# Ledger of designs, part 149: peptides against a protein of PDB entry 2FGR

Target 1, 331 residues: chain A of PDB entry 2FGR
Amino acid sequence: SSVTLFGIVDTNVAYVNKDAAGDSRYGLGTSGASTSRLGLRGTEDLGGGLKAGFWLEGEIFGDDGNASGFNFKRRSTVSLSGNFGEVRLGRDLVPTSQKLTSYDLFSATGIGPFMGFRNWAAGQGADDNGIRANNLISYYTPNFGGFNAGFGYAFDEKQTIGTADSVGRYIGGYVAYDNGPLSASLGLAQQKTAVGGLATDRDEITLGASYNFGVAKLSGLLQQTKFKRDIGGDIKTNSYMLGASAPVGGVGEVKLQYALYDQKAIDSKAHQITLGYVHNLSKRTALYGNLAFLKNKDASTLGLQAKGVYAGGVQAGESQTGVQVGIRHAF

## One batch from the design tools (peptide; made by RFdiffusion4, then SolubleMPNN)

Design b2_p18_2_s4 (from b2_p18_2, 7 letters changed)
Fold by OpenDDE base, seed 1:
Structure b2_p18_2_s4 (fold): chain B 331 residues (1-331), chain A 18 residues (1-18)
Amino acid sequence: as target 1 above (331 residues)
Amino acid sequence: GTEFLIGVPDEELDEFLA
């Protein structure tokens, strides 16, 4: 058996030109290229191809030394794996986010990532962004000639908010084809939540694909999120992403990604474009820079996620520019 | 016994950083 201590420390200097008041924000931020984390994981060979595993992982905030505390809310699982695949018990990425965020060239963090996995409706559930779930059971298949799948169910445990019951229930999964340079996936999920104290279903459908041409990689996402409310109408967002990455000089990677968020409930769009560069000083240490532009139209108030500096919204119809320059170290 | 390791193996770094 083994236990591994691992982590990432990613800290940056960040700037955004507008906050909710129209003022600039700047300072030291975290997780610009990869989410900073500390974890323990382990395995035990049980014989016959069966293994036990555990994974405990929490986020690190290098700017303040985790002043708000440390927890294992990124992942806290025990698992069994073998020829049948893997079963996990505990808080984790839900299968849909685990697979479909892999097409995001900005690793679902910093100012450049696809922001479609979001709480679009002021949902009152803790995980209404569709990324993780408590009380989760998940199953992942092996790869069968490229085909693979994942499924998950999270128990609500009779959690209530207002008059809403079954809050926190998740059901979802994906099917995928991963073979050589090609990856393609379809994900479907439903979460039970509340909006304004009333029962609401968060439905999500996501398509992802990527192709590695060797000299460059292309990646894309298509997503619809729908918060189905009994009163007040549905809150629907269609999100689109297209990105490209290429190696540079054997030691670097350049990334360009565009996303469109069509927020139907407010009939408003937001456009995001991000240029990123990672420079590897070693296999484990990199310098990076991100430059992002977010254009809100009409009633849209989206903000870039400069974690540790400013991650709030902007005034309706305002644009925001963000910059991050940082160091990432993995161990 | 249980072996204690430090760090993600080099072969897993790309997946780990993604």
Scores: peptide ipSAE 0.502, ipTM 0.945, DockQ to the pose 0.874
Fold by OpenDDE base, seed 5:
Structure b2_p18_2_s4 (fold): chain B 331 residues (1-331), chain A 18 residues (1-18)
Amino acid sequence: as target 1 above (331 residues)
Amino acid sequence: GTEFLIGVPDEELDEFLA
């Protein structure tokens, strides 16, 4: 058997030109290129092609030394794997997010990522962004000639908020085709949550695809998120993303990504465009820079996620520019 | 016995960083 200690420390200097008051924010932030993390994982060969595994991973905040503590909320799983695939028990990425975020060229981190996986409706559940779940059982198939799938169910364990009695229940999955340069996936999920103390279903459908041309990669996402409420109507957001990346020389990568968030409940759109560059100093150490522009229209108040500096919204209809320059080290 | 390893193997880095 084996146990591996691993991690990433990613810290940056970040700037945004507007906060909720219209003032600039700047300082030291975290996780601009990859999410900073510390983890333990391990495997045991049980014979006959069966393996046991575990994975414990928590986020690191290099700017404040984890002032709010450390936990394993990123992943805390035990698993069995073999020719049948993998079964996982414990908190993890839900299958839909695990697969569909892979098409985000900014790896769901920093100021440039696709922000569709979001709590669009002030949902009161802990994971109403649709990214992770507690009490999760997941199953992942092997890859069969490119075809693969993942399924998950999270128990609500009778969690209640207001009159909602099934908060935290998740059911979802994806089907995918991954073959050489091509990846394409369809994901469907429903989470039970509460909005204003009332039972609400968070329904999500996501399509993703990418193609690696060798000299460049193209990636795209189409997503609809609906918070279905009995009173007040649905809160629906349609999110779109298109990105491209290319190697620059032998040691660099440039990324450009555009996203549109059509927030139907407020009849307002937000446009995000991000330029990123990663410069590999080694296999494990990189310098990076991100430049993002977020244009809110009408009643939209979205903000760039400069974690550790400012991740809040802006005034309605205001635009925000963000910059991150940092160091990433992986071990 | 259990082998204790430090760091993600080089061959897994690209996936790990993504």
Scores: peptide ipSAE 0.493, ipTM 0.945, DockQ to the pose 0.860
Fold by OpenDDE base, seed 3:
Structure b2_p18_2_s4 (fold): chain B 331 residues (1-331), chain A 18 residues (1-18)
Amino acid sequence: as target 1 above (331 residues)
Amino acid sequence: GTEFLIGVPDEELDEFLA
């Protein structure tokens, strides 16, 4: 058996030109290229192709030394795996986010990521962004000639908010084809939550695809998120993403990604464009820079996620420019 | 016995960083 201590420390200097008051913010931020984390994982060979596993992982905030504490909210699973695939018990990425976020060229972190996996409706559930769930059981198939799938169910445990019951229940999954340079996936999920103390279903459908041409990679996402409310109408967002990446000089990678968020409930769009560069000083240490532009139209108030500096919204219809320059170290 | 390791293997780094 084995236990591995692992982690990433990613810290940056970040700037955004506008906050909610229209003022600039700058300082030391975290997780600009990869989410900073500390974890323990382990495996035990049980024989006959069966393995037991565990994974405990929490986020690290290098700018303040985890002043709010440390937990294993990124992942806390025990698993069995073998020829049948893998079964996981515990808090984790839900299968839909685990698979479909893989098409985000900015690794679901910093100022450049696809922001479709979001709480679009002021949902009162802890995980209304559709990324992770408590009380989760997940199953992942092996890869069969390219075809693979994942399924998950999270127990609500009769959690209530206001008049809403079953809060935190998740059901979802994906089907995918991963073979050589091609990846394509379809994900479907539903979560039970509350908005304004009233029962709400968060429905999500996501399509993703990528192709690696060797000299460059293209990636795309199409997503619809719908918070279904009995009173006040549905809160629907259609999100689109297209990205490209290419190796540079054998030691670097350049990334360009565009996203559109069509927020139907407020009849407002937001456009995000991000240029990123990673320079590998070694296999484990990199310098990076991100430049992002977010254009809000009409009533849209989206903000770039400069974690540790400013991750709030802006005034309606305002544009925001963000910069991150940092160091990432992985061990 | 249980072996204690530090760091992800080099072969897993690309996936780990993604």
Scores: peptide ipSAE 0.506, ipTM 0.947, DockQ to the pose 0.879; fails the geometry check
Fold by OpenDDE base, seed 2:
Structure b2_p18_2_s4 (fold): chain B 331 residues (1-331), chain A 18 residues (1-18)
Amino acid sequence: as target 1 above (331 residues)
Amino acid sequence: GTEFLIGVPDEELDEFLA
């Protein structure tokens, strides 16, 4: 058997030109290229192709030394794996986010990522962004001829908010084809939550695809999220992403990604475009820079997620520019 | 016994960084 200690420390200097008051914010931020984390994982060979595993992982905030504490909210699983695939018990990425965020060229972090996996409706559940779940059971198939799938169910454990019951219940999964340069996936999920103390279903459908041309990679996402409310009507967002990446000089990578967030409930769009560069100093250490532009239209108030500096919204219809320059180290 | 390892293997770095 084995146990591995691992982690990533990613810290940056970040700037955004507008906060909710129209003022600039700047300082030391975290997780601009990859989410900073500390973890323990392990495996035990049980014989006959069966393995036990565990994974405990928490986020690191290098700017304040985890002033709010450390936990294993990123992942806390025990698993069995073998020829049948893998079964996981515990808090984790839900299968839909685990697969579909892989098409985000900005690794679902910093100021450049696809922001579709979001709480669009002021949902009161802890994980209303559709990324992770408590009390989760997950199953992942092996890859057979390119085809693979993942499924998950999270127990609500009779959690209530207001008059809403079953809060935190998740059911979802994906089907995918991963073969050579091509990846394509379809994900479906439903999560029970509350909005304004009233029962709400968060429904999500996501299509992702990427193709590696060798000299460049293209990636795309199409997503619809609906918060189905009994009172007040549905809160629907259609999100689109298209990105490209290319190696530079054997030690660097340039990335360009565009996203559109069509927020139907407020009849407002937001446009995001991000240019990123990663410079590998080694296999484990990199310098990086991100430049992002977020243009809100009409009633849209989205803000770039400069974690550790400013991750709030802006005034309706305002645009925001963000910059991150940082160091990432993995061990 | 249990072997204690430090760091992700080089072969897994790309997956961890993603």
Scores: peptide ipSAE 0.503, ipTM 0.944, DockQ to the pose 0.887

Design b2_p18_3_s1 (from b2_p18_3, 13 letters changed)
Fold by OpenDDE base, seed 4:
Formats: structure tokens, sequence, C-alpha cells
Structure b2_p18_3_s1 (fold): chain B 331 residues (1-331), chain A 18 residues (1-18)
């Protein structure tokens, strides 16, 4: 058996020009290029091509030394793997987010990421952003000639909010084709939650694709999230993303990503554009900078996610500019 | 650098799988 300690400490200086009051915020933030984390993982060869595994991982907040504590909410799984693929038991990324966030050139963190995986409807479930789930069983196939898939089910365990009695139930999966420079996938998920104390289905469909041209990579996402409410009508958001990245001088990477969030329930759009640069000082250490602009239209109140500094919304129809400059170190 | 891209992909896969 093996046990590996691993982690990332990513800390930045961040600035946003507007908060909910229209004031600027600045300070030391975390996880601008990669989510800061501490983890333990290991495997045991059981023979016959079967392996057991475990993975325990929590988020690190370098700005305050994890003042709110440490947990393994990022991942806490035990696994069996072999020629059949991998079965995981425990809290993890749901299969849909695990696969479809891979097309986000900003690694689903900082001020530049695709924000489509979101609680768009004031859902009352803990994971209504569609990213992770408790009580999750997941299965991932091997890659066969490029084709692969993942499936997951999370038990609700009769969790209730208001009159909703299946909160936290997840069912979902993806199919994908990953071969050489091409990646493409389709994900479908449904999560049971509550809105206003009433049972609500969070339905999600996501299409992702990327192509690596060597000199540059293109990536795209198309997503629809629908909170299907019994009363009050559906809350639907269509999210679109297109990004490009390119290596710079063998030691750097530049990224540009645009996203559009068409929030149908409020008939309002938000536009996000982010320029990022990563400079590798070594295999483990990088400097980075992000510059993001978020334009809200009409009733939209989206804010950039400058974790540790300001991650709230802005006033309706207001624009927000954000900057992060930081250090990422992996160990 | 293919190794750095692989590491970034691994870190990204790890970051996203994580």
Amino acid sequence: as target 1 above (331 residues)
Amino acid sequence: DEEQEKLNEELTKEALSK
C-alpha cells in the first residue's frame, strides 16, 4: 500500500472595484489559479488487476490559516478500480462536474472560471451548484478508443427542507470522447433540492469540447440549468463559454475566456471576460495574474469570485472588474 | 514544455477532479 501527502497553496492579492454597496474590496485571497488544498491518497494492489484506493482532501485557506477549520469536503472517497474502471464511494465531485469543468481554462476557481455550475434559484440544498454531492456512488469507465463515461448517484437519506423530502439526491452522468487533441462530452444531471421550502428539481445539461492545436487550445461549454419548481415556474439559465489558451515562451501560459449567462427567469444577461497569465518558476511553483470583467445587464447581480476578499454579488445592472496576482505552490 | 503542460493538465485534472 502507498500513502501520498499532497497539496496546493495558492494565495493572491485581489481587488474588485464593486461590492453590493458599490465599494471596492481588496486584500489577500486564496485559490486564484488552483484551489488550495491538502490531501492524503493511497492505493493497495489487491492482485488480479484489482486495486483499492482512498482519497481525502480538504480546502486550504492560506489567508487565515483555516480559521473556520479543516474538513475533507473536497473529496472523501474509498475506491475499487481495475480493468472495469473505478467505483468510488463518498463525497466527491459529481461525474458531470468532474468531466465538464475540465473544459474551463481557469480550473473552476478564481475570478475567471465558468460560473455556470451555480445555484441559480436560491436553492436551499448544500450542493445546489451541481459540483459535489454527499453520499455519492460514482462509476467511471476506462477509456476505450477515446470513449469514456461516468455515472453517479447520491442518496438523499430522507433529508428534508420544508416540504421537500428528497433533498440531496443526485443522478447524473456523462459520455465523452477523449482522443489526442480532441475532447468532447455531454453531461446530464438531476438533483433534488428545495426552493422556498418546496421540492425542486435541478436539471442540468452540459456540452463541452476542446481541441489542442499545439500552439493554442480552444475550449467551449454550453449549459442549461433549470430549477423546476412545482409552484412559481421554472428558473432557467443558459450559460455559454468560449476560451483559448496558448503557451508562452515555454514557461508561461496565457488564457482568455468569455462566458455569457442568460438568466431567463429575470430576463437578464451577464457577460464575463477574463484574461489570465501563469508564469511557471518551476514544476511546482507559479506566479499568476487574472484580470476579469463582469457586465451585468438589467436585473443581473452576478459577482466575480475573489475568494477570501469578496465573492458576493453587485447591484443590479452593475459591472465589476477584478484582479488577482498570486503564487501557486504544489507539493 | 510537454512536462509542464502535463503537470498543468494533471494539476488541472487534479484541481478539477478534486
Scores: peptide ipSAE 0.021, ipTM 0.540, DockQ to the pose 0.044; fails the geometry check
Fold by OpenDDE base, seed 1:
Structure b2_p18_3_s1 (fold): chain B 331 residues (1-331), chain A 18 residues (1-18)
Amino acid sequence: as target 1 above (331 residues)
Amino acid sequence: DEEQEKLNEELTKEALSK
């Protein structure tokens, strides 16, 4: 059996020119290029091609030393794997987010990521962003000639909010083709939650694809989220992303990504464009810089996620510019 | 440890992808 301690410490200086009051915010932030984390993992060979595994991972906040505490909310799984694939028990990324976020060139963190995996409707469930779930059972297939899939189910355990009685139930999965330079996948998920104390279904469909041309990589996402409410009508968002990355001088990577969030319930759009650069000082240490621009139209109030500095919204129809410059270290 | 570095690169790529 092996036990590995691993982690990432990512800390930056961040600036945004607008908060909810129209004022600038700046300071020391976290997780600008990768989410800062501390974890333990290990495997045991049980013979006959069967393995047991565990994974415990929590987020690190380097700016305040985890003043609010440390937990394993990122992942806390035990697993069995073999020729049949892998079964996981415990809190984890849901299969849909695990696969479909892989197309985000900004790693689902900082001021540049695709923000489609979001609670668009003031859902009252803890994981209404569609990223992770409690009480989760997941299954991942092997890769067969490029084809692979993942499925998950999370138990609600009779959790109630208001009149909703199945809060936290998740069912979802993806199918994918991963072969050489090409990756493509389709994800479907439904999560039970509450909005305004009333039962609500969060439905999600996501398409992703990428192609590596060697000199550059292209990546794209198409997503629809729909919070189906019994009263007040549906809250629907269509999210789109297109990005490109390229190696620079053998030691760096430049990234450019555009996203559009069409928020149908408020008939308002937001446009996000981000330029990023990573400079590898070693295999484990990098410097990075991100520059993001977010343009809200009409009633849209989206804000860039400068974690540790400002991650709130802005005034309706306002634009926001963000900058992050930081160090990422993996151990 | 090259295996740990590769794993950290994969974790970084996974962290970059997730």
Scores: peptide ipSAE 0.021, ipTM 0.578, DockQ to the pose 0.048; fails the geometry check
Fold by OpenDDE base, seed 2:
Structure b2_p18_3_s1 (fold): chain B 331 residues (1-331), chain A 18 residues (1-18)
Amino acid sequence: as target 1 above (331 residues)
Amino acid sequence: DEEQEKLNEELTKEALSK
């Protein structure tokens, strides 16, 4: 049996031109290109093609040295794997987010990512963004002829919020085709939560695709999230993303990504456009810069996620510009 | 360490994909 210590420290200088009061914010932020993390993992060969594994991973906040503490809430799994695929037990990315976020060229982090995997309805559950779940069982198939799939179920364990009694229950999965330059996936998920103390279903459907042309990669996402409430009507958001990336000079990568968030419950749209550049100093160390523009229309109040500096909303109908310049180091 | 390089590549891919 082997144990591997691993991690990423990603820290940046960040700026946003508007907060909720219309004032600028700037400072030292975290996780602009990749989420900073510390983890332990290992595998044991059990013979006959069967392996056991464990994975423990927590987020690192380099700007404050994890002042709020450290935990393994990014991933805390034990697994069995073999010719049948992999079964995981424990908190992890849910299968839908694990697969469908892979089409985000900004890696679901920093100021540039696709923000569709979000709590759109002030859901009171801990994971109402649809990214991770507690008490999760996951299964991932092998890749056979390009086809692969993942499924997950999370137990609610009779967790209650207000009158909701099944909070945290998740069921979902994806089917995908990954072959050569082409990737395409469809994901479906339902999560039980509460909004205003009332039972609510968070339904999610996501379609993703990418194609690598060698000189450039194109990627896209289509997503609908719906918080189905017993009282007050459904909160529905349609999210769209289109991005392109290209290698630069063998040591760099440029990225451009657009997203549209059509927030039906407030009849308001938000537009996001992000330009990013990564410069690899080595296999482990990179410099990066992100420039993001977020335009809110009407009642939309979305803000860029400059973690460690400002991740709140803006005034309704206001636009926000964000910049991150940082260092990513993997170990 | 080749395993650590592979991990860093996977983490970079994951970090680039997620």
Scores: peptide ipSAE 0.022, ipTM 0.573, DockQ to the pose 0.130; fails the geometry check
Fold by OpenDDE base, seed 5:
Parts: sequence; C-alpha cells; structure tokens
Structure b2_p18_3_s1 (fold): chain B 331 residues (1-331), chain A 18 residues (1-18)
Amino acid sequence: as target 1 above (331 residues)
Amino acid sequence: DEEQEKLNEELTKEALSK
C-alpha cells in the first residue's frame, strides 16, 4: 500500500471595490488560483487489476491558520477500482460537478470562476450549490474510445427541514466524450432540499465542452438550475460561460472568461468578465493575478468570491471589481 | 514544459474539486 501526503497553499492579497454597504474591502485572502488543501491518499493493489483506495482532503485557510478548524469535507472516500471503473463511498464531489466544473478555466476557485453551481434560492440544505454531497455512492466508468460516464446517489438519511423530508438526497450523473483535444459532457442532477421550510427539488442540467487547439484552449458551459417549489413558483437561473486560455512564453498562462447569469425569478442578469494570469516559477510554485468585473443589473446582487476578504453580495444593480495577486505552492 | 502542463492539469483537476 502507498500513502501520499499532498496539499496546496494558495494565499493572495485581494481587493474588492464594493461590499453590501458600498465600501471597499481588502486584505489577505485564500484560494485565488487553486483551493488550498491538505490531503492524504493511498492505494492498495489487491491483485487481478483490483485496487482499494482512500482519499481524505480538507480545505486550508492560510490567512487565519484554519481558526475555525480542519475537516475532511472536501473529500472523504474509500474506493474500489479496476477494469470496471471506480466505485467510491463517502463525501465527495457529486459526479455532475466533478465533470462539468472541469470546463471552468478558473477551476471553480477565486474571483473568476463560473458561479452557476450555486444555491440560487436560499435553499436550506448544506450542499444546495450542487457541488458535493454527504452519504454519497459514486460510480465512474472507464474511458471507452472516448466515451465515459459517472453516476451518483446520496442518501438523505431522513433529514428534515420544516415540512420537507428527504433533504440532502441526490441523484445524478453525466455522459461524456473525452478524446485528445476534445471534451464534451452532459450532466443531469436532482437534489432534494427545503426553501422556507417547504420541500423543494433542485434540478440541474449542464452542458460543457472544450477544445485544445495547442496554441489556445476554448471552453464553454450552458446550465439551467431550477429550484422547484410547491408554493411560490420556481426559481430558475440560466447560466452561460465562454472562456479561452493560452500559454505565454513557456512559463505562463493567460485566461479570459465571460459568464452570464440570467436570474429568471427576479428578471435580472449579471455579467462576469475575468482576466487571469499564472506565472510558473517552478513545477510546484506559481505567482498569479486575477482581475474580475461583475456587473449586476436590476435586482441582481451577486458578489465575487474573494475568499478570506469578502464573498458577500452587493447592493441591487451595483457592479463590483475584484483583484487577487498571490502565490500558489503545491507539495 | 510537458511536466508542468501535466501538473497544472492535475492541480486544475484537483482545484476543480472546489
């Protein structure tokens, strides 16, 4: 058996020009290019092509030294893998988010990422952003001539909120084609939650695709998230993303990404544009900078996610500018 | 650097685990 200790420490100086009061915020933030983490993983060869695995991973907050504690909420899985693929038991990324966030050129991290995987409806479940689940069983197929798939089910364990039952139940999966420079995927998921103490289904459909031209990569996402409420009508958001990245001088990467969030329940849009640069000092260490603009229209109150500095909303119809400059170190 | 690209891809895949 093998055991590997691994991690990332990503810390930045961050600035946003507006908070909920219209004031600027600045300071030391975390996870601007990659999510800071500490993990343990390992495998055991059981013979005959069968392997056992474990993965334990938690988030690190370098700005405060994990003042609120450390946990393994990022991933805590045991697995079996072989020619049949991989079965995982434990808290993890749900299959839909694991696959479909891979098209985000900002890796679902910092001020530049696609923000479609979100709790759009003040859902009361712990994972109503559709990213992870407790009590999860997942299965991932091998890649068959480019075709692959993943499926997951999370047990609710009779969790209730208000009159809502089955809170935290997840069912979902994706189908994909990954071959050379091309990747394309379709994901479907439903999660049971509560809004205002009432049963609500969070339905999600996501399409993603990317193509690596060598000199540049293009990536896109199309998503609909719908919180289906029995009372009060549905809360629907259509999210769109288009991004490009290119290597620079053999040691750097530039990224540009646009996203549109059409929030149907409030008839309001938000536009996000982010420019990012990563400069590799070594295989493990990089400097980076991100510049993001978020334009809220009408009743939209979205904020950039400058983790450790300010990740809240802004006043309705206000725009926000964010900057992150930091160091990422992997070990 | 192909190794750097692979590491960046791995770090990106790992970073996508939000």
Scores: peptide ipSAE 0.022, ipTM 0.544, DockQ to the pose 0.042; fails the geometry check

